# Peptides against a protein of PDB entry 4HTP, part 50

Target 1, 231 residues: chain A of PDB entry 4HTP
Amino acid sequence: SQTVASHVPFADLCSTLERIQKSKGRAEKIRHFREFLDSWRKFHDALHKNHKDVTDSFYPAMRLILPQLERERMAYGIKETMLAKLYIELLNLPRDGKDALKLLNYRTPTGTHGDAGDFAMIAYFVLKPRCLQKGSLTIQQVNDLLDSIASNNSAKRKDLIKKSLLQLITQSSALEQKWLIRMIIKDLKLGVSQQTIFSVFHNDAAELHNVTTDLEKVCRQLHDPSVGLSD

## One batch from the design tools (peptide; made by RFdiffusion4, then SolubleMPNN)

Design b2_p13_3_s2 (from b2_p13_3, 6 letters changed)
Fold by OpenDDE base, seed 5:
Structure b2_p13_3_s2 (fold): chain B 231 residues (1-231), chain A 13 residues (1-13)
Amino acid sequence: as target 1 above (231 residues)
Amino acid sequence: MEHLEKLVEELEA
C-alpha cells in the first residue's frame, strides 16, 4: 500500500526540525511544525483521494519527532560512545586527532561552539566539511532502517546493526545525520514540549495518548483535525 | 565520503 512517508524526503523533516530549533519563540516553533503537518495532510488527501479506509497516518513522522514515545520498535542499543567510535572508523579519523577527541569527549567543553554535552552538534561540525552528499532517504526508508537496527540489536547481530547504520550515514547529509543521531538518542532539543506537539496535531491527542500510550492509534484515530474522540 | 562508500561495498561483499 502507498504511504505518505514513502514519498516525503527525510531531508524535509530535518529542515523543519532545524527551523523549529533555531526559532526563539514558541509561536514561531509551532508555525513551522504546523506547516509541515498541514503539508503532510494535504499530500495524504491527494494520494488517497480514491481510496477509502486507509491505515496511513502521520505516525511515521510523529515517531521520529517524539522518539521517546516509541513503543513499537525495541531498543537500538546505541549510545553516543558507539556512534563516536563508528564515525572515527568511517571517516578514518586519527584516534589521537582533534576531531576524534571531540567526538569521544563530547561532554567536555572545547570552547569553540558551546555545544558541550550535545553529541549531535559536535558530530555535525565534524561531518559538515566531510559529508557533502545530498541525502536521498525517505521517511519510510529511515524508519525501515531503524526497525532493522532494533531487530538486529534484539538478535545480537552487531554486524547487521553496523550495516544498517552505514546505509543511514552514507545516504544522509551532515544535517540529516545530526537529526538522526538525536532521534536515536531520543533527545531532539526542539525547545517545544510534547504537549505542545500534541495540541498542534489534534485537540484530543494528549488525552488519547494518556489513555492508550499508543502513538500510532493517536495518529490514526485523530488523523482528521475536525473529528474528535467522541465522534 | 569515498572511504565510507568503500566500507559499505566491503560489507555487502
Scores: peptide ipSAE 0.016, ipTM 0.541, DockQ to the pose 0.022
Fold by OpenDDE base, seed 3:
Order: C-alpha cells, then structure tokens, then sequence
Structure b2_p13_3_s2 (fold): chain B 231 residues (1-231), chain A 13 residues (1-13)
C-alpha cells in the first residue's frame, strides 16, 4: 500500500528541522513543526480518501524527529569516528589536510563558528562545496536504508553497512546529511523538548507514550487530533 | 510546505 512517507522528500523534513533549529522562540519552533504536521495529515487524508482502514501514520517522520525513542530497529553501531573515516575516504580528503583533521578532531574548537563537539555541523561545512545541491531520497527510502544498517549491524555485515551508508550519502545534500548524521547519533539539537513535540502532535501523545513506549502506536492511535484516548 | 500542498492539489484534481 502507498504511504505518505513514500511521497515526501527527505529534503522537506530537513528544511523544516533547519527552520526549527534557527528559530529563537519556542512559539516559532512550534509553528514550523505544526505546519509540517498539518501538511502531512492533509496529504494523508487525500491519499487515503477511499481507504478508511490504513496503518499509515506520521510514524516514519516521528521516528526521525525523536530518534532517541526508536525501539523497532536495533542499534546502528555507528559513531562519529566511523563517519569521519568514511567521509575522508569517499571525498578523497588528504589525511593530513585541514578538512580531514576537522572531521577527526571535531571535539576540539578549531574555528569561529562555535561548532565544537557537533560533528554534524563540522561535516556540513566540509560537504557543502563537494556534494549535490538537492537530494533524491524520500522519507520512506531513508527509513529503509536505516533499517538495513541496523539489521546488518546485528548480523555483523560491515560491508553491507558501508553500502547503505554510501547510498544515503551520495543521494543527499549537505543539509540533508547534517540532519541524517544527527538522526543516526540520536541528537537533533532542535532546542525544543520531547514533551513539546508530543503536545503539538496530540494532547494525549505524552501519556500514551509513557504507558506503551511504542512510538508507532502513538502515531497510529492518535493520528486524528480530534479523537482522544478515551473516545 | 509548498511541496505537500502541491501533491494534495494533484490528488484532488
């Protein structure tokens, strides 16, 4: 069956996350998230107009926005050092060069931007002049590749992990890769709490998640903002 | 979100 996630570009989610991060006030951050969510729900209603019993929900996006709550897929086994080495290889960066050293020593302040300790921001600046301007992946395709990485990590298939990572990297812009890295490392740095995200999604979302710890159930059961848990 | 709005319009047409 068709899903909303199969139609939504990953770039659209990343642009929304970037707007949220750049916004200074809580109200503005909430507005950007709400606009994305409302557009998603509207598209869902149009896509599934003739099919009332669908399992499709906001879950494919929510699990990328709240990656620390992921319970369906196992650990990726990916750290910043592994990504640094992969980028050095893929971009053919000189190992003793400025950009390679920035990636490897991302925790040490080397510049005026205050990006020390944020590997994703360091990677963004290295990637920006070297990668495609527009990515080609949908949210569904990103999740499929992340599922592959987790499965292959469990199976200790390092070569297949590398293959899936290369597919993600080569089909993504610098901005998309910045957010993808943060999703893999499970730290988005949005400046808005988990509770705020849940409260905007649905009034009962935090309660249902506290009981079930199942993010997919939360997204499916509370898909309609007008239908509560007690209904 | 301009892209999703366009997709909705295409589905409703």
Amino acid sequence: as target 1 above (231 residues)
Amino acid sequence: MEHLEKLVEELEA
Scores: peptide ipSAE 0.035, ipTM 0.764, DockQ to the pose 0.916
Fold by OpenDDE base, seed 1:
Structure b2_p13_3_s2 (fold): chain B 231 residues (1-231), chain A 13 residues (1-13)
Amino acid sequence: as target 1 above (231 residues)
Amino acid sequence: MEHLEKLVEELEA
């Protein structure tokens, strides 16, 4: 069966996350998230108009927005250092060059952008002049590739991990890669709490998550904001 | 977001 995630470009999620990050106030951050969520729900209703009892939900997006709550997918086994080395190789960056050193020493303040300690931001600036302007991945495809990475990490297939990472990287813009890195590292730096994300999603979402610790169940059972846990 | 809205419109048409 078709899912909303199979139709939604990963770029749309990344653009929303970028807007949230750039927003100064909580209310504006919430607005951007709500707009994305509402659009998702509307698309869901249209896509599934003739189908009852679908299992499709916001889960594919939610697990990328709240990656620290991921319980289905195993660990990626990917650290910033691995990504740095991969980018140096992929982009053919001189090892002693400025950009390679920025990636490897991302924790050291360079004074240029105040991005010290945020590998994703360092990577973004290195990637921006070198990557595609527009990515081609859907949210579903991103999740499929991330599933592959986790599975292959469990199986100790380093070559296949690299393959999936390269697919993600080569099919993504610099902006998309910034957010993808943050999803993999499990730190989005949105400036909005998990509780706020849940509260915007559904009034009962935090409660249900506290009981079940199952993000998919939360997204599926509370898909309709008008239907509560007790209904 | 505009893309999603457009996709919705296409599905509803």
Scores: peptide ipSAE 0.034, ipTM 0.760, DockQ to the pose 0.864
Fold by OpenDDE base, seed 4:
Structure b2_p13_3_s2 (fold): chain B 231 residues (1-231), chain A 13 residues (1-13)
Amino acid sequence: as target 1 above (231 residues)
Amino acid sequence: MEHLEKLVEELEA
């Protein structure tokens, strides 16, 4: 079945997240998220115009925006040190070189950017001169690859984990990889709370999530901002 | 990313 996520480039989500992160005020952060959400809902209505009772929802995007609330996927088993080693290998970085050491020692302040402890930002600057300018993945494809990683981690299939990671990396820009890393590590550093994200999505979203702890149910049941839980 | 593309090709072969 056709989903909104199968049509929305992952780059569009990453661009929105980047705008949110760069915004200083809460109101501006909310505006950027709202604009993305409204565009998603508009596209949903157009895509499903002749189909009532679809299960499609904002869930594919929401689970990437709030990755700490993921309950469907098992653990990725991926940490910053593993990603560092992977990038060193994939980019053929000299192990004793400046960029390899930056990735491995990401917790140590080495640069002028104040990005100490933010592996994704360090990775971004290493990747920027080396990666494609434009990614090719949709939100659905990103989720499929992340599902594969989680499943293969559970099955202890390290080779297949590497394959899926390679596919993510090779089809993503440096900016997309920055956000992908943050999604995997489950820390987006948006500067906006979970409660704010839920409140913008739907007035009843926080309550429904508190009861169900099911992000998909929240997105599906509260897809229409005008229809409440008591309706 | 010629090196990365080559690695992907090797994994898909």
Scores: peptide ipSAE 0.016, ipTM 0.545, DockQ to the pose 0.023

Design b2_p13_3_s3 (from b2_p13_3, 6 letters changed)
Fold by OpenDDE base, seed 4:
Structure b2_p13_3_s3 (fold): chain B 231 residues (1-231), chain A 13 residues (1-13)
Amino acid sequence: as target 1 above (231 residues)
Amino acid sequence: MKHLEELVKELEK
């Protein structure tokens, strides 16, 4: 079935996340998230105008925004060190070179940006001059690749994990990869709480999630902001 | 690939 996520560029989500991260105040962060959500809901209504009973929801985006609440897919088995090694290989970086050492020693403060300990930011600066300016992945495709990674991790198929990672990397901009890394590591550093994200999504979202721990159910049942749990 | 807002406008036409 046709989904909103199959149409929405992953770049749009990443741009929204970037704006949220850069925003200083809670209100501005909320505004950026709300704008993306409202656009998503509007697109949903237009896409499904002739179909009343669809299971499509904000879930494909929500699970990337709140990756620590992911329960459908298993663990990726990916850490910063693995990604560092992969990037060194893929970009053919000299192992003793500045960029390779930055990736491997990401916890050590290097440079003026204060990005110590934030692997995704370090990776971004290494990738920026070396990667595509625009990515080509949809949110659906990103989730499909992440599903593949998790499945292959469970099956101990390291070669297939690498294949899916390479597909993500080669079809993504440096900015998109920064956010992909944070999604995989499950730390977006948005500066806004889970509760705030839920409250913006729907007034009853936090309550329903606390009871069910099912992010898809939350997104599906509370798709309409005007329809509550008791309705 | 078009932005979400542009995609919405296309579906509304």
Scores: peptide ipSAE 0.098, ipTM 0.787, DockQ to the pose 0.590; fails the geometry check
Fold by OpenDDE base, seed 2:
Structure b2_p13_3_s3 (fold): chain B 231 residues (1-231), chain A 13 residues (1-13)
Amino acid sequence: as target 1 above (231 residues)
Amino acid sequence: MKHLEELVKELEK
């Protein structure tokens, strides 16, 4: 079935998240999120113009924006140390080199950027001069790969986990990988609360989520911002 | 891949 997520580049979501993170004020952060959401809804309406009863919603994006609320996927089983080792291997970084040590010792303040404790930022600077400038993955493809990782983690298939991670890494820019890492670790550091994200999505979103704890249901039932829970 | 805004314009066509 055709979905909005199968058409939207993952890069577009990452660029939006980057703009949100860099914005100082709450209002500007909200504006960037709203612009992405509005574009998504417009695309949905155009894509599904001849199909009134579709299950497609903002859920594929929302579950990446609020990864701590994920309930469909099982645990990835991926920590920063695993990613560090993978990057060292993939990029063929010298084990005693500066970049390898930065990745492994990401919690220790090293260097001038002040990014100690933020593995995704450290990874970004290591990746920036080494990765492609433009990624090729859609939001749907990212979610499919993340589903694969979670499933294979449950099945203890380490080789297949590595395969999916390599696909994510090799088909993503440094900026996309920064955000992908934050999605996997479940800490986006956007500077906006969950409540703010829900409030921008729909006035009743926080309430429905509090009752159901089902992010897909929230996105599907409240797809139209003009239709409330009591309608 | 085209940006979301470009994709919207193509479908409205």
Scores: peptide ipSAE 0.094, ipTM 0.788, DockQ to the pose 0.590; fails the geometry check
Fold by OpenDDE base, seed 5:
Structure b2_p13_3_s3 (fold): chain B 231 residues (1-231), chain A 13 residues (1-13)
Amino acid sequence: as target 1 above (231 residues)
Amino acid sequence: MKHLEELVKELEK
């Protein structure tokens, strides 16, 4: 079946997240998220105009925005050290070179940007001059690849994990990879709380999530912002 | 966001 996520570029989500992160005030952060959400809902209404009983919802995006609340997908088994080694291999970086050492020693960077402990930011600066400017993945494709990684981690298929990671990396810009890394590590550093995200999505979202702990159910049941839990 | 907005407009036609 058709889904909104199968049409929305992953780049659009990443650009929204970047705007949120760069915004200093809560109100500005909320505005950027609301704009993305409103566009998503409009797209949903247009896409499903003749199909009222669809299960499609904001869930594919929400689970990437709030990855710490993921309950459907199993653990990735991916750490920063694994990603560092993968990037060194993929980019053919000298092992004793500056960029390889930056990736491996991301917790104690020698650079001036103050990105200590944020592997995604370190990776971004290494990737920016070396990767494509525009990614080609949709939100659906990103979720499919992440599902594959989690499934293969459970099955201890390291070769297949690497294959899916390479597909993600080679089809993503440096900015998209920064956010993808943060999604995998489950720390987006947006500067906006989970409660704020829920409140913008729907007035009853936090309550329903507190009861169900099911992010998909929250997104599906509260898809319409005008329809509450008691309706 | 601009790209998504363009996609929405395309579907609404």
Scores: peptide ipSAE 0.091, ipTM 0.787, DockQ to the pose 0.737
Fold by OpenDDE base, seed 3:
Structure b2_p13_3_s3 (fold): chain B 231 residues (1-231), chain A 13 residues (1-13)
Amino acid sequence: as target 1 above (231 residues)
Amino acid sequence: MKHLEELVKELEK
């Protein structure tokens, strides 16, 4: 079945997240999120105009925006140190070189950007001169690869985990990888609360999530902002 | 009603 996520580039989500992060104040952050969400809903209505009762929803995007609330997908088993080693290998960085040391010692960076403890930002600056200018992945494809990583982690198949990670990395820009890393580590640093994200999505979203702890149910049941829980 | 292709372009903005 066709889904909105199968048509939306992952780059579009990352650009939205970047705008939110750079925005000053709650109102501007909310505006950027609302614009993306409204476009998604409009696209959904157009895509499914002849098909009633579809299960498609904002869930594929929401689970990437609020990765700490993920319950369907099991743990990735991926840490910053693993990613650092993978990037050093993939980019053929000298082990004693400046960029390799930045990735490995990300908690105490000596650089001018003040990004101490933010591995994703350190990785971004290393990747920017070395990666694709534009990625090719859709939101659906990103979720499929993340599902593969979690499944293979559970099965202790380290070789297949590496394969899926390489597919993500080689098909993503530096900016997309910055946000992908934050999604995997489950810390987006958007400067807007979970409650704010839910409130913008739907007035009843926070309440339904508190009861069910099921992000997919929240997105599906409250897909229409005009239809409440009591309706 | 906007064509699907137009809606895709709006998501890319």
Scores: peptide ipSAE 0.040, ipTM 0.724, DockQ to the pose 0.268

Design b2_p13_3_s4 (from b2_p13_3, 6 letters changed)
Fold by OpenDDE base, seed 2:
Structure b2_p13_3_s4 (fold): chain B 231 residues (1-231), chain A 13 residues (1-13)
Amino acid sequence: as target 1 above (231 residues)
Amino acid sequence: MKHLEELVKELEE
């Protein structure tokens, strides 16, 4: 079945998240999120013009924006140390080199950027001169790969986990990988609360989520911002 | 790969 997520580049979500993070004020952060959401809804309406009863929703994006609320996927089993080792291997970084040590010792202030403790930012600067400038993954493809990682983690298939991670890494820009890492680690550092994200999505979203704890249900039932829970 | 904004325009068309 056709979904909005199968058409939307993952880069578009990452660019939106980057704009949100860089914005100083709450109002500007909200504006960037709203613009992405509005575009998504417009595309949904156009894509499904002839199909009134579809299950497609903002859920594929929302579960990446609020990864701590993920309930469908099992745990990835991926920590910063695992990613560090993977990047060192993939990029063929000298083990005693500056970049390898930055990745492994990400909690210790070693650099001029003040990014100590933020593995994704450290990874970004290592990746920026080494990765492709434009990624090729859709939001759907990213979610499919993340599903694969979670499933294979449960099955203890380490080789298949590595395969999916390599596909994510090799088909993503440095900026996309920064955000992908934050999605996997479940810490986006957007500077906006969960409540703010829900409030922008729909006035009743926070309430429905508090009752159901089902992010997909929230996105599906409250897809139309003009239709409330009591409607 | 087309950006979301471009995709919207194509379908409105």
Scores: peptide ipSAE 0.299, ipTM 0.861, DockQ to the pose 0.528
Fold by OpenDDE base, seed 4:
Structure b2_p13_3_s4 (fold): chain B 231 residues (1-231), chain A 13 residues (1-13)
Amino acid sequence: as target 1 above (231 residues)
Amino acid sequence: MKHLEELVKELEE
Protein backbone atom coordinates (compact mmCIF):
# COMPACT_ATOMS: atom_id res chain seq x y z
CA SER B 1 0.00 0.00 0.00
CA GLN B 2 1.07 3.57 -0.68
CA THR B 3 2.50 5.38 2.35
CA VAL B 4 3.51 8.94 3.11
CA ALA B 5 6.97 7.67 4.06
CA SER B 6 7.46 6.23 0.56
CA HIS B 7 7.21 9.76 -0.86
CA VAL B 8 8.91 11.94 1.76
CA PRO B 9 12.64 12.48 1.24
CA PHE B 10 14.77 11.51 4.21
CA ALA B 11 16.49 14.85 3.65
CA ASP B 12 13.30 16.65 4.74
CA LEU B 13 13.33 14.89 8.09
CA CYS B 14 17.06 15.56 8.52
CA SER B 15 16.69 19.25 7.70
CA THR B 16 13.89 19.49 10.26
CA LEU B 17 16.03 17.76 12.89
CA GLU B 18 18.92 20.07 12.05
CA ARG B 19 16.70 23.13 12.55
CA ILE B 20 15.43 21.75 15.85
CA GLN B 21 18.97 21.08 17.08
CA LYS B 22 20.16 24.56 16.11
CA SER B 23 17.20 26.29 17.73
CA LYS B 24 17.95 27.74 21.14
CA GLY B 25 14.49 27.94 22.65
CA ARG B 26 11.90 25.27 23.34
CA ALA B 27 9.24 27.20 21.44
CA GLU B 28 11.34 27.39 18.28
CA LYS B 29 12.20 23.69 18.50
CA ILE B 30 8.51 22.86 18.85
CA ARG B 31 7.65 25.07 15.88
CA HIS B 32 10.00 23.21 13.55
CA PHE B 33 8.68 19.84 14.62
CA ARG B 34 5.07 21.00 14.32
CA GLU B 35 5.64 22.34 10.81
CA PHE B 36 7.01 19.00 9.65
CA LEU B 37 4.21 17.09 11.36
CA ASP B 38 1.52 19.34 9.91
CA SER B 39 2.96 18.92 6.43
CA TRP B 40 3.03 15.16 6.93
CA ARG B 41 -0.62 15.07 8.03
CA LYS B 42 -1.63 17.29 5.14
CA PHE B 43 0.12 15.03 2.68
CA HIS B 44 -1.47 11.99 4.32
CA ASP B 45 -4.94 13.46 3.84
CA ALA B 46 -4.24 14.25 0.21
CA LEU B 47 -2.58 10.90 -0.53
CA HIS B 48 -5.36 8.89 1.10
CA LYS B 49 -8.25 11.11 0.02
CA ASN B 50 -10.20 8.17 -1.38
CA HIS B 51 -9.23 5.67 1.32
CA LYS B 52 -10.79 6.01 4.77
CA ASP B 53 -9.31 2.98 6.50
CA VAL B 54 -5.55 3.16 6.12
CA THR B 55 -2.94 1.99 8.61
CA ASP B 56 -0.49 4.60 7.35
CA SER B 57 0.63 7.04 10.04
CA PHE B 58 3.51 9.20 11.27
CA TYR B 59 5.15 6.06 12.70
CA PRO B 60 7.91 5.78 10.04
CA ALA B 61 9.14 9.24 10.99
CA MET B 62 8.40 9.00 14.72
CA ARG B 63 10.51 5.87 15.15
CA LEU B 64 13.47 7.77 13.66
CA ILE B 65 12.85 10.83 15.84
CA LEU B 66 12.49 8.71 18.99
CA PRO B 67 14.77 5.77 18.14
CA GLN B 68 15.22 4.83 21.80
CA LEU B 69 11.53 3.84 21.83
CA GLU B 70 11.94 1.42 18.91
CA ARG B 71 10.41 -1.96 19.75
CA GLU B 72 9.61 -3.43 16.33
CA ARG B 73 13.16 -3.94 15.08
CA MET B 74 15.88 -5.58 17.11
CA ALA B 75 19.26 -4.08 17.99
CA TYR B 76 21.54 -2.98 15.15
CA GLY B 77 24.72 -4.14 16.86
CA ILE B 78 26.47 -1.03 15.53
CA LYS B 79 28.73 1.22 17.58
CA GLU B 80 30.79 4.30 16.77
CA THR B 81 33.98 2.25 16.39
CA MET B 82 32.38 0.06 13.75
CA LEU B 83 31.18 3.10 11.83
CA ALA B 84 34.59 4.72 12.11
CA LYS B 85 36.27 1.67 10.61
CA LEU B 86 33.65 1.47 7.87
CA TYR B 87 34.14 5.11 6.90
CA ILE B 88 37.91 4.75 6.89
CA GLU B 89 37.56 1.81 4.53
CA LEU B 90 34.85 3.33 2.32
CA LEU B 91 36.51 6.72 1.98
CA ASN B 92 39.95 5.16 1.67
CA LEU B 93 41.27 7.34 4.47
CA PRO B 94 44.88 6.82 5.52
CA ARG B 95 44.76 5.01 8.86
CA ASP B 96 47.35 7.32 10.34
CA GLY B 97 45.78 10.36 8.72
CA LYS B 98 44.05 13.23 10.49
CA ASP B 99 40.51 12.28 9.47
CA ALA B 100 40.85 8.61 10.34
CA LEU B 101 42.26 9.51 13.74
CA LYS B 102 39.41 11.95 14.33
CA LEU B 103 36.87 9.21 13.70
CA LEU B 104 38.67 6.63 15.83
CA ASN B 105 39.42 9.04 18.67
CA TYR B 106 36.08 10.84 18.57
CA ARG B 107 35.99 11.12 22.38
CA THR B 108 39.18 13.15 22.48
CA PRO B 109 38.65 16.86 21.99
CA THR B 110 40.13 17.88 18.67
CA GLY B 111 39.63 21.22 16.98
CA THR B 112 37.58 24.32 17.72
CA HIS B 113 34.03 23.00 17.38
CA GLY B 114 33.72 21.39 20.80
CA ASP B 115 32.31 18.23 19.23
CA ALA B 116 34.20 15.90 21.53
CA GLY B 117 32.22 12.74 22.17
CA ASP B 118 29.75 13.44 19.36
CA PHE B 119 30.75 10.95 16.71
CA ALA B 120 28.03 12.08 14.31
CA MET B 121 29.35 15.65 14.22
CA ILE B 122 32.92 14.48 13.72
CA ALA B 123 31.75 12.19 10.93
CA TYR B 124 29.80 15.04 9.35
CA PHE B 125 32.89 17.20 8.91
CA VAL B 126 34.87 14.31 7.48
CA LEU B 127 32.02 13.43 5.09
CA LYS B 128 31.04 16.94 4.00
CA PRO B 129 33.80 17.37 1.38
CA ARG B 130 33.56 13.72 0.26
CA CYS B 131 29.87 12.86 -0.05
CA LEU B 132 26.95 13.68 -2.30
CA GLN B 133 25.34 17.07 -1.83
CA LYS B 134 21.86 15.57 -2.00
CA GLY B 135 20.64 12.19 -0.86
CA SER B 136 18.20 10.00 -2.76
CA LEU B 137 16.53 8.03 0.03
CA THR B 138 12.95 8.26 1.22
CA ILE B 139 11.99 7.75 4.85
CA GLN B 140 10.55 4.36 3.86
CA GLN B 141 13.81 3.29 2.22
CA VAL B 142 15.80 4.33 5.28
CA ASN B 143 13.52 2.29 7.52
CA ASP B 144 13.76 -0.69 5.15
CA LEU B 145 17.54 -0.56 5.29
CA LEU B 146 17.53 -0.20 9.08
CA ASP B 147 15.15 -3.18 9.31
CA SER B 148 17.59 -5.14 7.18
CA ILE B 149 20.49 -4.22 9.44
CA ALA B 150 18.61 -5.27 12.58
CA SER B 151 17.42 -8.53 11.01
CA ASN B 152 20.88 -9.41 9.75
CA ASN B 153 22.42 -8.54 13.11
CA SER B 154 20.09 -11.02 14.77
CA ALA B 155 21.04 -13.58 12.14
CA LYS B 156 24.77 -12.78 12.54
CA ARG B 157 25.11 -11.96 8.83
CA LYS B 158 27.85 -9.34 9.04
CA ASP B 159 28.34 -9.14 5.29
CA LEU B 160 24.70 -8.22 4.72
CA ILE B 161 24.85 -5.64 7.52
CA LYS B 162 27.77 -4.02 5.74
CA LYS B 163 25.87 -4.08 2.45
CA SER B 164 22.88 -2.25 3.92
CA LEU B 165 25.12 0.27 5.67
CA LEU B 166 26.91 0.96 2.41
CA GLN B 167 23.58 1.59 0.70
CA LEU B 168 22.63 4.07 3.42
CA ILE B 169 25.99 5.83 3.22
CA THR B 170 26.36 6.01 -0.56
CA GLN B 171 22.85 7.37 -1.08
CA SER B 172 22.99 10.00 1.67
CA SER B 173 24.44 13.47 2.05
CA ALA B 174 26.83 14.29 4.87
CA LEU B 175 23.98 15.92 6.79
CA GLU B 176 21.73 12.90 6.31
CA GLN B 177 24.52 10.61 7.48
CA LYS B 178 25.02 12.73 10.59
CA TRP B 179 21.41 12.08 11.52
CA LEU B 180 21.49 8.43 10.42
CA ILE B 181 24.39 7.87 12.79
CA ARG B 182 22.46 9.49 15.63
CA MET B 183 19.40 7.38 14.82
CA ILE B 184 21.48 4.19 14.87
CA ILE B 185 23.25 5.16 18.09
CA LYS B 186 19.84 6.28 19.43
CA ASP B 187 20.90 9.75 20.57
CA LEU B 188 19.63 12.66 18.47
CA LYS B 189 20.72 15.45 20.83
CA LEU B 190 17.74 17.58 19.79
CA GLY B 191 17.51 19.41 23.10
CA VAL B 192 13.80 18.59 23.37
CA SER B 193 12.34 15.88 25.57
CA GLN B 194 10.37 12.82 24.54
CA GLN B 195 7.39 14.24 26.41
CA THR B 196 7.56 17.43 24.38
CA ILE B 197 7.61 15.47 21.11
CA PHE B 198 4.58 13.47 22.24
CA SER B 199 2.73 16.54 23.44
CA VAL B 200 3.18 18.25 20.08
CA PHE B 201 2.10 15.12 18.22
CA HIS B 202 -1.06 14.61 20.29
CA ASN B 203 -2.26 15.59 23.76
CA ASP B 204 -2.91 11.94 24.65
CA ALA B 205 0.24 10.50 23.06
CA ALA B 206 2.34 10.31 26.22
CA GLU B 207 -0.46 8.57 28.11
CA LEU B 208 -1.11 6.02 25.38
CA HIS B 209 2.60 5.31 25.03
CA ASN B 210 2.98 4.86 28.79
CA VAL B 211 0.27 2.20 28.72
CA THR B 212 1.11 0.39 25.48
CA THR B 213 4.80 1.17 24.85
CA ASP B 214 3.76 0.76 21.20
CA LEU B 215 4.91 3.70 19.13
CA GLU B 216 3.08 2.52 16.01
CA LYS B 217 -0.18 2.22 17.92
CA VAL B 218 0.31 5.71 19.32
CA CYS B 219 0.89 7.14 15.86
CA ARG B 220 -2.03 5.28 14.28
CA GLN B 221 -4.66 5.79 16.98
CA LEU B 222 -3.74 9.41 17.55
CA HIS B 223 -3.13 10.33 13.92
CA ASP B 224 -5.86 12.97 14.09
CA PRO B 225 -4.97 15.61 16.69
CA SER B 226 -8.68 16.38 17.18
CA VAL B 227 -9.64 12.81 18.13
CA GLY B 228 -8.73 11.74 21.65
CA LEU B 229 -8.28 8.36 23.34
CA SER B 230 -11.77 8.46 24.82
CA ASP B 231 -13.47 9.22 21.54
CA MET A 1 13.13 14.11 -5.51
CA LYS A 2 10.47 16.61 -4.45
CA HIS A 3 10.21 18.02 -0.97
CA LEU A 4 7.22 17.26 1.21
CA GLU A 5 5.78 20.75 0.76
CA GLU A 6 5.98 20.41 -3.01
CA LEU A 7 4.36 16.99 -2.87
CA VAL A 8 1.45 18.41 -0.88
CA LYS A 9 0.92 21.16 -3.43
CA GLU A 10 0.88 18.68 -6.29
CA LEU A 11 -1.80 16.56 -4.66
CA GLU A 12 -3.95 19.59 -3.92
CA GLU A 13 -3.88 20.74 -7.55
Scores: peptide ipSAE 0.321, ipTM 0.866, DockQ to the pose 0.531
Fold by OpenDDE base, seed 3:
Structure b2_p13_3_s4 (fold): chain B 231 residues (1-231), chain A 13 residues (1-13)
Amino acid sequence: as target 1 above (231 residues)
Amino acid sequence: MKHLEELVKELEE
């Protein structure tokens, strides 16, 4: 079945997240999120205009925006140190070189950007001169690869985990990888609360999530902002 | 790949 996520570039989500992070104040952050959400809903209505009662929803994007609330996908088993080693290998960085040391010692960076403890930002600056300018992944493809990583982690298939990670990395820009890392580590640092994200999505979203703890149900049942829980 | 805004316009035509 056709889904919105199978058409939307992962780059569009990452650009939205970047705008939110750079925005000053709650109102501007909310505006950027609302614009992306409204575009998603418009596309959904157009895509499914001849098909009623579809299960497609904002869930594929929402689970990447609020990765700490993920319950369907099991743990990735991926830490910053694993990613650092993978990047050093993939980019053929000298182990005692400046860039390799920045990735390995990300908690105490000596650099001018003040990004101490933010591995994703350190990785971004290392990747920017070395990676693709434009990625080729859809939101659906990113979720499929993340599902593969979680499944293979559960099955203790380290080689297959590496394969899926390499597919994500080689098909993503530096900016997309910055946000992908934050999604995997489950810390986006958007400067906007979970409650704010839910309130913008739907007035009843926070309440439904508190009761069900099911992000997919929240996105599906409250897909239409004009239809409430009591309706 | 087409951006989401472009995809919306194509389906509305």
Scores: peptide ipSAE 0.312, ipTM 0.862, DockQ to the pose 0.531
Fold by OpenDDE base, seed 5:
Structure b2_p13_3_s4 (fold): chain B 231 residues (1-231), chain A 13 residues (1-13)
Amino acid sequence: as target 1 above (231 residues)
Amino acid sequence: MKHLEELVKELEE
């Protein structure tokens, strides 16, 4: 069956997240998230106009926005050091070169940006002059690849993990990769709380999640913002 | 690849 996530570019989510991160106030952060969510819901209604009993929901996006609440997908087994080594190999960076050392020593950067401890930001600046300007992945494709990584990590198939990672990297812009890294590491640094995200999504979302701890169920049952838990 | 806003407009037409 067709899903909203199979049509929405991953770049659109990343640009929204970037706007949220750059925004100073809570109200501005909320506005950017709300705009993305509203567009998603409009697309859902149009896509499923003749199909009322669909299981499609905001879940594919929500699980990337709140990756720490992921319960369906197993652990990736990916750390910053693995990604650093992969980028050095993929970009053919000299091991003793400035950019390779920046990736490996991301916790104590020598640069002026003050991005100490944020591997994704360090990676972004290394990638920006070296990668595609526009990515080609949908949100569905990103989730499929992340599912593959988690599954293969459980199965200890390192070669297949690398294959999926390479597919993600080679089909993503530097900005998309920054956010993808943060999704994998499960720290988006948006400056907005989980409770705020839930409150914008649906008034009853936080309550339902507290009871069920099931993000998919929350997104599915509370898909319509006008229909509450008691309805 | 079309942006979400463009996709919405296309389906509403």
Scores: peptide ipSAE 0.314, ipTM 0.864, DockQ to the pose 0.526

